# Peptides against a protein of PDB entry 4PAS, part 7

Target 1, 39 residues: chain A of PDB entry 4PAS
Amino acid sequence: SVNQASTSRLEGLQSENHRLRMKITELDKDLEEVTMQLQ
Target 2, 39 residues: chain A of PDB entry 4PAS as posed
Amino acid sequence: SVNQASTSRLEGLQSENHHLRMKITELDKDLEEVTMQLQ

## One batch from the design tools (peptide; made by RFdiffusion4, then SolubleMPNN)

Design b1_p10_2_s3 (from b1_p10_2, 4 letters changed)
Fold by OpenDDE base, seed 1:
Structure b1_p10_2_s3 (fold): chain B 39 residues (1-39), chain A 10 residues (1-10)
Amino acid sequence: as target 1 above (39 residues)
Amino acid sequence: TLYEELLKLE
């Protein structure tokens, strides 16, 4: 149904959003470590 | 975090 397709799309977007947030946090930490090493 | 700072700009 349209509702099932919309729910599945939302769940996929929510999981991808979570993955991307975790990746951004990881890259932020890596950047901070590099910045500290350059000082 | 950068993520949190980006959210403040929206």
Scores: peptide ipSAE 0.101, ipTM 0.616, DockQ to the pose 0.520
Fold by OpenDDE base, seed 4:
Structure b1_p10_2_s3 (fold): chain B 39 residues (1-39), chain A 10 residues (1-10)
Amino acid sequence: as target 1 above (39 residues)
Amino acid sequence: TLYEELLKLE
């Protein structure tokens, strides 16, 4: 149904959003480590 | 975190 398709799309976007947030956090940590090594 | 700082800019 239209509602099922919309729900599945939203769930997909939510999972991708979560993945991207986790990746940003990972990169932030990596940047901090590199920054500490350069000091 | 960088993510939290980005949210503050929106």
Scores: peptide ipSAE 0.103, ipTM 0.620, DockQ to the pose 0.526
Fold by OpenDDE base, seed 3:
Structure b1_p10_2_s3 (fold): chain B 39 residues (1-39), chain A 10 residues (1-10)
Amino acid sequence: as target 1 above (39 residues)
Amino acid sequence: TLYEELLKLE
């Protein structure tokens, strides 16, 4: 149904949003470690 | 975190 398709699309976007948030956190940590190594 | 700082800009 249209509602099932919309729900599946929303769930996909929510999972991708979570993945991207995790990636941002990882990159922030990596940048912090590099910064500490340069000091 | 960078993520938290980005949220503050919204």
Scores: peptide ipSAE 0.096, ipTM 0.613, DockQ to the pose 0.551
Fold by OpenDDE base, seed 2:
Structure b1_p10_2_s3 (fold): chain B 39 residues (1-39), chain A 10 residues (1-10)
Amino acid sequence: as target 1 above (39 residues)
Amino acid sequence: TLYEELLKLE
């Protein structure tokens, strides 16, 4: 159904959004480590 | 964190 397709798409977008937010946090930590090494 | 700063911009 249209509703089932929309729900599956939303779940996919939510999982990708979560993955990207976690990646941003990891990159922020990596940047902090590099910054500390340069000081 | 960058994530927290991004949340403030929304």
Scores: peptide ipSAE 0.102, ipTM 0.620, DockQ to the pose 0.621

Design b1_p10_2_s4 (from b1_p10_2, 6 letters changed)
Fold by OpenDDE base, seed 5:
Structure b1_p10_2_s4 (fold): chain B 39 residues (1-39), chain A 10 residues (1-10)
Amino acid sequence: as target 1 above (39 residues)
Amino acid sequence: SLYEELLKQE
């Protein structure tokens, strides 16, 4: 159904959003480590 | 957080 397709799409977007937020956190940590090493 | 700052720029 249209509602089922919309729900599945939303769940996919939410999982991808979570994955991307985790990647941003990892990159932020890596940047902090590099910054500390340069000081 | 970096995520929060990025969200503010959207």
Scores: peptide ipSAE 0.098, ipTM 0.609, DockQ to the pose 0.398
Fold by OpenDDE base, seed 4:
Structure b1_p10_2_s4 (fold): chain B 39 residues (1-39), chain A 10 residues (1-10)
Amino acid sequence: as target 1 above (39 residues)
Amino acid sequence: SLYEELLKQE
């Protein structure tokens, strides 16, 4: 149904959003580590 | 965190 399709899309976007947030956090940590090594 | 700073910009 239209509602099922919309729900599935939203769930997909929510999972991708979470994945991207986790990736940003990971990269932030890596950047901090590199910055510390350069100091 | 970088994430939090990016969120503040929205």
Scores: peptide ipSAE 0.100, ipTM 0.612, DockQ to the pose 0.590
Fold by OpenDDE base, seed 3:
Structure b1_p10_2_s4 (fold): chain B 39 residues (1-39), chain A 10 residues (1-10)
Amino acid sequence: as target 1 above (39 residues)
Amino acid sequence: SLYEELLKQE
């Protein structure tokens, strides 16, 4: 149904959003470590 | 953190 398709789309977007937030956190940590190594 | 600063822009 239309509602099932919309729900599945939303769940997919929510999971991708979570994945991207985790990736941003990882990159932020990597940048911090590189910065400390340069000091 | 960078993540926290990005959230403040929303």
Scores: peptide ipSAE 0.093, ipTM 0.609, DockQ to the pose 0.612
Fold by OpenDDE base, seed 1:
Structure b1_p10_2_s4 (fold): chain B 39 residues (1-39), chain A 10 residues (1-10)
Amino acid sequence: as target 1 above (39 residues)
Amino acid sequence: SLYEELLKQE
């Protein structure tokens, strides 16, 4: 149904959003470590 | 966090 398709799309976007937020946190940590090592 | 700062820029 239209409602089922909309719900599945939203759940997919929410899971992708979570994945991307985790990746941003990981890259921020890596950048900080590299910056500290270069000083 | 970097994520929070990026959201503030929008």
Scores: peptide ipSAE 0.093, ipTM 0.602, DockQ to the pose 0.441

Design b1_p10_3_s1 (from b1_p10_3 with Q5E)
Fold by OpenDDE base, seed 3:
Structure b1_p10_3_s1 (fold): chain B 39 residues (1-39), chain A 10 residues (1-10)
Amino acid sequence: as target 1 above (39 residues)
Amino acid sequence: PPLSELLPPP
């Protein structure tokens, strides 16, 4: 149904959003470490 | 500052 397609797409977008947020958190840590090494 | 702080809440 249209509703199932919409819900499955939302779940996919939510999982991707979570993955991207986790990756940004990792990159924040890596950037902090590099920034400290450059000081 | 962390880029995570610039994101909207989930």
Scores: peptide ipSAE 0.328, ipTM 0.810, DockQ to the pose 0.860
Fold by OpenDDE base, seed 5:
Structure b1_p10_3_s1 (fold): chain B 39 residues (1-39), chain A 10 residues (1-10)
Amino acid sequence: as target 1 above (39 residues)
Amino acid sequence: PPLSELLPPP
C-alpha cells in the first residue's frame, strides 16, 4: 500500500541517518586525534 | 569543534 511504501522509506532514511551520524562521530574522533598530534 | 555539534538532535 502507499502507507507501507511511505513507512518503509522513512525507516530506510532513519537507518541511513543513524549510519551517517555514526560516521560523523568517527570523523570527530579522528580530527581530535590529528589536532592533538599537530599541537 | 566537533561536526556532531552542527547536527540537529536525533
Scores: peptide ipSAE 0.330, ipTM 0.812, DockQ to the pose 0.791
Fold by OpenDDE base, seed 1:
Structure b1_p10_3_s1 (fold): chain B 39 residues (1-39), chain A 10 residues (1-10)
Amino acid sequence: as target 1 above (39 residues)
Amino acid sequence: PPLSELLPPP
């Protein structure tokens, strides 16, 4: 149904949002490590 | 500062 397709798309976007947030957290850690090594 | 702090709350 249209509602099922909309729900599945929202769940996919929520999952991708979470993945991207986790990737930003990993990049924050990598940047901290590089910053600490350069100081 | 962490880039994570620039994100909207989950």
Scores: peptide ipSAE 0.330, ipTM 0.811, DockQ to the pose 0.828
Fold by OpenDDE base, seed 4:
Structure b1_p10_3_s1 (fold): chain B 39 residues (1-39), chain A 10 residues (1-10)
Amino acid sequence: as target 1 above (39 residues)
Amino acid sequence: PPLSELLPPP
């Protein structure tokens, strides 16, 4: 149904959003480490 | 600054 397709799409987008937020957090840490090593 | 600070709240 249209509702099922919309729900599944939202869940997919929420999962991807979470994944991307976690990846940004990891990159922030990696950039901090690199910055510290360059000082 | 952390890129995380540029994100909207979850």
Scores: peptide ipSAE 0.328, ipTM 0.810, DockQ to the pose 0.820

Design b1_p10_3_s2 (from b1_p10_3 with Q5E P10L)
Fold by OpenDDE base, seed 3:
Structure b1_p10_3_s2 (fold): chain B 39 residues (1-39), chain A 10 residues (1-10)
Amino acid sequence: as target 1 above (39 residues)
Amino acid sequence: PPLSELLPPL
């Protein structure tokens, strides 16, 4: 149904959003470590 | 500052 397709699309976008947020948090830590090493 | 702090809340 249109509703099932919309729900499945939303769940896919939510999982990708979570994955991207986790990756940003990892990159924030890596950037802080590199910034400290350059000071 | 962490870029994660600039993200909107979920």
Scores: peptide ipSAE 0.363, ipTM 0.824, DockQ to the pose 0.857
Fold by OpenDDE base, seed 4:
Structure b1_p10_3_s2 (fold): chain B 39 residues (1-39), chain A 10 residues (1-10)
Amino acid sequence: as target 1 above (39 residues)
Amino acid sequence: PPLSELLPPL
């Protein structure tokens, strides 16, 4: 149904949003470590 | 500064 397709798309976007937020947090940490090593 | 701080709230 249109509702099922919309729900599945939203769940996919929510999971991808979470994945990308976690990846940004990891990159923030890696950048902090590199920045500290270059000081 | 952390790029995470530039993200909109969930």
Scores: peptide ipSAE 0.366, ipTM 0.824, DockQ to the pose 0.847
Fold by OpenDDE base, seed 2:
Structure b1_p10_3_s2 (fold): chain B 39 residues (1-39), chain A 10 residues (1-10)
Amino acid sequence: as target 1 above (39 residues)
Amino acid sequence: PPLSELLPPL
């Protein structure tokens, strides 16, 4: 149904949003580590 | 500052 397709798309976008947030947190850590090594 | 702090809350 249209509702099922919309729900599955929302779940996909929510999972991708979570993945991207986790990747940003990883990059924040990597940037901090590099910043400390360059001081 | 962490780039994560620039993200909107969920």
Scores: peptide ipSAE 0.363, ipTM 0.824, DockQ to the pose 0.847
Fold by OpenDDE base, seed 5:
Formats: C-alpha cells, structure tokens, sequence
Structure b1_p10_3_s2 (fold): chain B 39 residues (1-39), chain A 10 residues (1-10)
C-alpha cells in the first residue's frame, strides 16, 4: 500500500540518519585526536 | 567544537 511504502521509506531514512550521526561522532573524536597531536 | 553539538536532538 502507499502507507506501507511511506513507512518503509521513513524507517530507511531514520536508520540512515542514525548511521550518519554515529559517523559524525567518530569523526569528531578522530579530529580531536589529530588536533591534539598537531598542537 | 564537535560537529555533533550542531545536530538537532533525535
């Protein structure tokens, strides 16, 4: 149904949003470590 | 500052 397709798309976008947030947190840590090594 | 702080809460 149109509703099922919309729900599955939203769940996919929510999953990708979570994945990208976790990747940003990892990159924040890596950037902090590199910044400390360069100071 | 961490870029994560610029993200809206879930």
Amino acid sequence: as target 1 above (39 residues)
Amino acid sequence: PPLSELLPPL
Scores: peptide ipSAE 0.360, ipTM 0.823, DockQ to the pose 0.826

Design b1_p10_3_s3 (from b1_p10_3 with P10L)
Fold by OpenDDE base, seed 1:
Structure b1_p10_3_s3 (fold): chain B 39 residues (1-39), chain A 10 residues (1-10)
Amino acid sequence: as target 1 above (39 residues)
Amino acid sequence: PPLSQLLPPL
């Protein structure tokens, strides 16, 4: 149904948003480590 | 500063 397709699309976007947020958090940590090594 | 702080809240 249109509702099922919309829900599945939203769940896909929510999971991708979470994945991208986790990747940004990992990159923040990597940047902190590099910053500490250069100070 | 962490880039995570620029993200909108969930």
Scores: peptide ipSAE 0.344, ipTM 0.821, DockQ to the pose 0.821
Fold by OpenDDE base, seed 5:
Parts: C-alpha cells; sequence; structure tokens
Structure b1_p10_3_s3 (fold): chain B 39 residues (1-39), chain A 10 residues (1-10)
C-alpha cells in the first residue's frame, strides 16, 4: 500500500540518520585527537 | 567544537 511504502521509506531515512550521526561522533573524536597531536 | 553539537536532537 502507499502507507506501507511511506513507512518503509521513513524507517530507512531514520536508520540512515542514525548511522550518519554515529559517523559524525566518530569523526569528532578523530578530529579532536588529531588537533591535540598538532598542538 | 564537536560538529555533533550543531545537530538537532533526535
Amino acid sequence: as target 1 above (39 residues)
Amino acid sequence: PPLSQLLPPL
């Protein structure tokens, strides 16, 4: 149904949003470590 | 500052 397709798309976008947020947190840590090494 | 702080809360 149109509703099922919309729900599955939203779940996919929510999953990708979570994945990208976790990747940003990892990159924040890596950037902090590199910044400390350069100081 | 961490880029994560610029994200809206879930």
Scores: peptide ipSAE 0.341, ipTM 0.821, DockQ to the pose 0.820
Fold by OpenDDE base, seed 3:
Structure b1_p10_3_s3 (fold): chain B 39 residues (1-39), chain A 10 residues (1-10)
Amino acid sequence: as target 1 above (39 residues)
Amino acid sequence: PPLSQLLPPL
């Protein structure tokens, strides 16, 4: 159904949003470490 | 500052 397709698409976007947020948090840590080493 | 702090809440 249209509703099932919309729900499945939303769940896919939510999982990708979570993955991207986790990747940003990892990169924030890596950037802090590099920034500290350059000071 | 962490870029994660600039993200909107979920």
Scores: peptide ipSAE 0.341, ipTM 0.820, DockQ to the pose 0.885
Fold by OpenDDE base, seed 4:
Structure b1_p10_3_s3 (fold): chain B 39 residues (1-39), chain A 10 residues (1-10)
Amino acid sequence: as target 1 above (39 residues)
Amino acid sequence: PPLSQLLPPL
């Protein structure tokens, strides 16, 4: 149904949003470590 | 500064 397709798309976007937010947090940590090593 | 600070709230 249109509702099922919309729900599945939203769940997919929510999971991808979470994944990308976690990856940004990892990159923040990696950048902090590199910044500390370059000081 | 953390890139996470550029993210919109959930």
Scores: peptide ipSAE 0.340, ipTM 0.820, DockQ to the pose 0.822

Design b1_p10_3_s4 (from b1_p10_3, 3 letters changed)
Fold by OpenDDE base, seed 3:
Structure b1_p10_3_s4 (fold): chain B 39 residues (1-39), chain A 10 residues (1-10)
Amino acid sequence: as target 1 above (39 residues)
Amino acid sequence: LPLSELLPPL
């Protein structure tokens, strides 16, 4: 149904948003480590 | 500054 297709798309976008947020948190940590090594 | 500060709140 149209509702099922819309729900599945929203769930896909929510999971991708979560994955991207986790990747940004990883990059923040990597940048902190590089900053500490350059001091 | 952390890149996480550029994210909108959930």
Scores: peptide ipSAE 0.248, ipTM 0.775, DockQ to the pose 0.783
Fold by OpenDDE base, seed 5:
Structure b1_p10_3_s4 (fold): chain B 39 residues (1-39), chain A 10 residues (1-10)
Amino acid sequence: as target 1 above (39 residues)
Amino acid sequence: LPLSELLPPL
């Protein structure tokens, strides 16, 4: 149904949003480590 | 500043 297709798309976007937020948090830590090594 | 702080809240 149109509703099922919309729900599955939203769940896919929510899971990808979560994945990308976790990658940003990882990169924030890598950047903090590099910043401390350069000080 | 952490880039994570620039993100909208969940």
Scores: peptide ipSAE 0.237, ipTM 0.768, DockQ to the pose 0.827
Fold by OpenDDE base, seed 4:
Structure b1_p10_3_s4 (fold): chain B 39 residues (1-39), chain A 10 residues (1-10)
Amino acid sequence: as target 1 above (39 residues)
Amino acid sequence: LPLSELLPPL
């Protein structure tokens, strides 16, 4: 149904949003570590 | 400044 397709798409976007937020947090940590090594 | 702090709230 249109509702099932919309719900499945939203769940996919929510999971991808969470994945991308976790990856940004990891990159923030890696950038901090590199910044400390360059001081 | 962490880039995560620039993200909109969920």
Scores: peptide ipSAE 0.245, ipTM 0.772, DockQ to the pose 0.852
Fold by OpenDDE base, seed 2:
Structure b1_p10_3_s4 (fold): chain B 39 residues (1-39), chain A 10 residues (1-10)
Amino acid sequence: as target 1 above (39 residues)
Amino acid sequence: LPLSELLPPL
């Protein structure tokens, strides 16, 4: 149904949003480590 | 730093 397709798309977007937030957190850590090594 | 603080709340 249209509702099932919309729900499945929302779940996929929520999962991708979470993955991207986790990647940003890892990049924040990597950037902090590089910043400390350059000081 | 951190760029995560620029993200909107969930």
Scores: peptide ipSAE 0.249, ipTM 0.775, DockQ to the pose 0.829

Design b1_p10_4_s1 (from b1_p10_4 with P1G S9P)
Fold by OpenDDE base, seed 5:
Structure b1_p10_4_s1 (fold): chain B 39 residues (1-39), chain A 10 residues (1-10)
Amino acid sequence: as target 1 above (39 residues)
Amino acid sequence: GPTVLPPPPP
């Protein structure tokens, strides 16, 4: 149904948003660690 | 907000 397609799309976007935020946090931590090691 | 890192070494 149209409602099922809309809810599934929203859930997909929410899960991808969460995944991307977690990856940004990981890359931020790795960049901080590398920067600290270079100093 | 965005994280501010220390500047790279020269």
Scores: peptide ipSAE 0.045, ipTM 0.569, DockQ to the pose 0.069
Fold by OpenDDE base, seed 4:
Structure b1_p10_4_s1 (fold): chain B 39 residues (1-39), chain A 10 residues (1-10)
Amino acid sequence: as target 1 above (39 residues)
Amino acid sequence: GPTVLPPPPP
């Protein structure tokens, strides 16, 4: 149904949003470590 | 506190 497809898409987008936020946090940490090594 | 990394090798 349209409602089932919409809910499944929302759950997928929420999962991807969480994954991307975790990746941004990891990249921010890696950037800080590289910046510190270059100083 | 923040992790302190050693300097890069020469």
Scores: peptide ipSAE 0.031, ipTM 0.509, DockQ to the pose 0.025
Fold by OpenDDE base, seed 2:
Structure b1_p10_4_s1 (fold): chain B 39 residues (1-39), chain A 10 residues (1-10)
Amino acid sequence: as target 1 above (39 residues)
Amino acid sequence: GPTVLPPPPP
């Protein structure tokens, strides 16, 4: 149904949003470590 | 420091 397709799309976007937020946190940590090593 | 993201929408 249209409602099932919309719900599935929303769940996909929510999971991707969470994944991207975790990746940003990881990259921030890696950047801090590299920056500290270069100082 | 780390990037601070706003909370997800409800």
Scores: peptide ipSAE 0.059, ipTM 0.670, DockQ to the pose 0.750
Fold by OpenDDE base, seed 1:
Structure b1_p10_4_s1 (fold): chain B 39 residues (1-39), chain A 10 residues (1-10)
Amino acid sequence: as target 1 above (39 residues)
Amino acid sequence: GPTVLPPPPP
């Protein structure tokens, strides 16, 4: 159904959003470490 | 410092 497809898409987008947020946090940490070493 | 992200959409 259209509703089931929309729900599954939303769940997929929510999980990807979470994954990307975790990756941003990791990259921020790595950037801070590199920046500190270069100063 | 770390990037502050806005809250996820509801």
Scores: peptide ipSAE 0.058, ipTM 0.669, DockQ to the pose 0.817

Design b1_p10_4_s2 (from b1_p10_4, 3 letters changed)
Fold by OpenDDE base, seed 2:
Structure b1_p10_4_s2 (fold): chain B 39 residues (1-39), chain A 10 residues (1-10)
Amino acid sequence: as target 1 above (39 residues)
Amino acid sequence: GPTVLPPAPP
């Protein structure tokens, strides 16, 4: 149904949003570690 | 310092 397609798309976008937020956190930590090693 | 993200959308 249109509702099932819309909800499934929203859930997909929410899961991708979460994944990207976790990746940003990890990259930010890695950048901080590299920055500290260069200081 | 760490990047602070806004709250996730519901």
Scores: peptide ipSAE 0.076, ipTM 0.704, DockQ to the pose 0.863
Fold by OpenDDE base, seed 5:
Structure b1_p10_4_s2 (fold): chain B 39 residues (1-39), chain A 10 residues (1-10)
Amino acid sequence: as target 1 above (39 residues)
Amino acid sequence: GPTVLPPAPP
């Protein structure tokens, strides 16, 4: 149904949003570590 | 410092 397809798309977008937020946090930590090593 | 993100939508 249209409702099921819309729900599945929203869940997929929410999952990807969560994944990307976790990746940003990881990259921020890696950047901080590299920055400290260069100082 | 770390990037500050707003809360995720529910």
Scores: peptide ipSAE 0.075, ipTM 0.704, DockQ to the pose 0.827
Fold by OpenDDE base, seed 4:
Structure b1_p10_4_s2 (fold): chain B 39 residues (1-39), chain A 10 residues (1-10)
Amino acid sequence: as target 1 above (39 residues)
Amino acid sequence: GPTVLPPAPP
């Protein structure tokens, strides 16, 4: 149904949002380590 | 400093 497809789409977007937030945190840590090594 | 993200949407 349209409602089931919309719910599945929202759950997929929520999962991807969480994944991307975790990746930003990881890259932020890596950037800080590189910045520290260049100082 | 560390990047601060806003709260996740519900």
Scores: peptide ipSAE 0.075, ipTM 0.703, DockQ to the pose 0.829
Fold by OpenDDE base, seed 3:
Structure b1_p10_4_s2 (fold): chain B 39 residues (1-39), chain A 10 residues (1-10)
Amino acid sequence: as target 1 above (39 residues)
Amino acid sequence: GPTVLPPAPP
């Protein structure tokens, strides 16, 4: 159904959003470590 | 410092 397809798409976008947020946090940590080593 | 993200959309 249209509702099931819309729900599945939203769940997919929510899971990807979560994954990307975790990736940003990790990259922020890596950037901070590199920045600290360059100072 | 760390990046602060806004809350996730519902």
Scores: peptide ipSAE 0.078, ipTM 0.703, DockQ to the pose 0.939

Design b1_p10_4_s3 (from b1_p10_4 with P1S S9P)
Fold by OpenDDE base, seed 2:
Structure b1_p10_4_s3 (fold): chain B 39 residues (1-39), chain A 10 residues (1-10)
Amino acid sequence: as target 1 above (39 residues)
Amino acid sequence: SPTVLPPPPP
């Protein structure tokens, strides 16, 4: 159904959003560590 | 400073 396809797409976008948020948090931590080592 | 992300959508 159109509703099932829309729900599956939303779940995929929510999963990708979560993955990208976790990646940003990790990159912020790595940047802080590199910045601290360069000071 | 770490990037402050907005809360997830409801």
Scores: peptide ipSAE 0.066, ipTM 0.692, DockQ to the pose 0.741
Fold by OpenDDE base, seed 1:
Structure b1_p10_4_s3 (fold): chain B 39 residues (1-39), chain A 10 residues (1-10)
Amino acid sequence: as target 1 above (39 residues)
Amino acid sequence: SPTVLPPPPP
């Protein structure tokens, strides 16, 4: 159904949003470490 | 300092 397809797409987007947020947090830490080593 | 992300949409 249109509703099932919309729900499945939303769940996929929520999962990808979570994954990307975790990756940003990791990259922010890596950037902080590199920045500290260059000072 | 790490970037503070806004909360996820509801």
Scores: peptide ipSAE 0.066, ipTM 0.693, DockQ to the pose 0.757
Fold by OpenDDE base, seed 5:
Structure b1_p10_4_s3 (fold): chain B 39 residues (1-39), chain A 10 residues (1-10)
Amino acid sequence: as target 1 above (39 residues)
Amino acid sequence: SPTVLPPPPP
């Protein structure tokens, strides 16, 4: 149904949003560690 | 939001 397709798309976007937030946090930490080593 | 880090020393 259109409602099921919309729900599955929202769940996909929510999971991708979570994945991207985790990756941003990892990159922020890696950048902090590199910056600290260069200081 | 990403943390604003200070630049490395010159």
Scores: peptide ipSAE 0.048, ipTM 0.596, DockQ to the pose 0.099
Fold by OpenDDE base, seed 3:
Formats: sequence, structure tokens, C-alpha cells
Structure b1_p10_4_s3 (fold): chain B 39 residues (1-39), chain A 10 residues (1-10)
Amino acid sequence: as target 1 above (39 residues)
Amino acid sequence: SPTVLPPPPP
């Protein structure tokens, strides 16, 4: 159904959004650790 | 400084 395809696409975009947010948080933490070691 | 992300979409 059109509704099921739209829901599945939204869930896919939501899961990718979550994955990307977690990756940004990890990179921010790694940058902070490197910055602290260089001070 | 940590990146401030906007809240998740509703």
C-alpha cells in the first residue's frame, strides 16, 4: 500500500538521522579528546 | 567546543 511504503521510507530516514547524530556526537568527543591532549 | 545539534524532528 502507498501508506506502508511512505511509513517504511520515513522509518528509514529516521534511523539514518539517528545514526548520523550518533556519529556527530562521537566525532565531537574525539575532537575534544585531541584538543585536550594538544593543550 | 561540542557541536550543538537541533532537537530531533517530531
Scores: peptide ipSAE 0.065, ipTM 0.690, DockQ to the pose 0.799

Design b1_p10_5_s1 (from b1_p10_5, 6 letters changed)
Fold by OpenDDE base, seed 2:
Structure b1_p10_5_s1 (fold): chain B 39 residues (1-39), chain A 10 residues (1-10)
Amino acid sequence: as target 1 above (39 residues)
Amino acid sequence: TLYEELLKLE
């Protein structure tokens, strides 16, 4: 159904959004480590 | 964190 397709798409977008937010946090930590090494 | 700063911009 249209509703089932929309729900599956939303779940996919939510999982990708979560993955990207976690990646941003990891990159922020990596940047902090590099910054500390340069000081 | 960058994530927290991004949340403030929304």
Scores: peptide ipSAE 0.102, ipTM 0.620, DockQ to the pose 0.585
Fold by OpenDDE base, seed 4:
Structure b1_p10_5_s1 (fold): chain B 39 residues (1-39), chain A 10 residues (1-10)
Amino acid sequence: as target 1 above (39 residues)
Amino acid sequence: TLYEELLKLE
């Protein structure tokens, strides 16, 4: 149904959003480590 | 975190 398709799309976007947030956090940590090594 | 700082800019 239209509602099922919309729900599945939203769930997909939510999972991708979560993945991207986790990746940003990972990169932030990596940047901090590199920054500490350069000091 | 960088993510939290980005949210503050929106």
Scores: peptide ipSAE 0.103, ipTM 0.620, DockQ to the pose 0.492
Fold by OpenDDE base, seed 3:
Structure b1_p10_5_s1 (fold): chain B 39 residues (1-39), chain A 10 residues (1-10)
Amino acid sequence: as target 1 above (39 residues)
Amino acid sequence: TLYEELLKLE
């Protein structure tokens, strides 16, 4: 149904949003470690 | 975190 398709699309976007948030956190940590190594 | 700082800009 249209509602099932919309729900599946929303769930996909929510999972991708979570993945991207995790990636941002990882990159922030990596940048912090590099910064500490340069000091 | 960078993520938290980005949220503050919204």
Scores: peptide ipSAE 0.096, ipTM 0.613, DockQ to the pose 0.516
Fold by OpenDDE base, seed 1:
Structure b1_p10_5_s1 (fold): chain B 39 residues (1-39), chain A 10 residues (1-10)
Amino acid sequence: as target 1 above (39 residues)
Amino acid sequence: TLYEELLKLE
């Protein structure tokens, strides 16, 4: 149904959003470590 | 975090 397709799309977007947030946090930490090493 | 700072700009 349209509702099932919309729910599945939302769940996929929510999981991808979570993955991307975790990746951004990881890259932020890596950047901070590099910045500290350059000082 | 950068993520949190980006959210403040929206």
Scores: peptide ipSAE 0.101, ipTM 0.616, DockQ to the pose 0.486

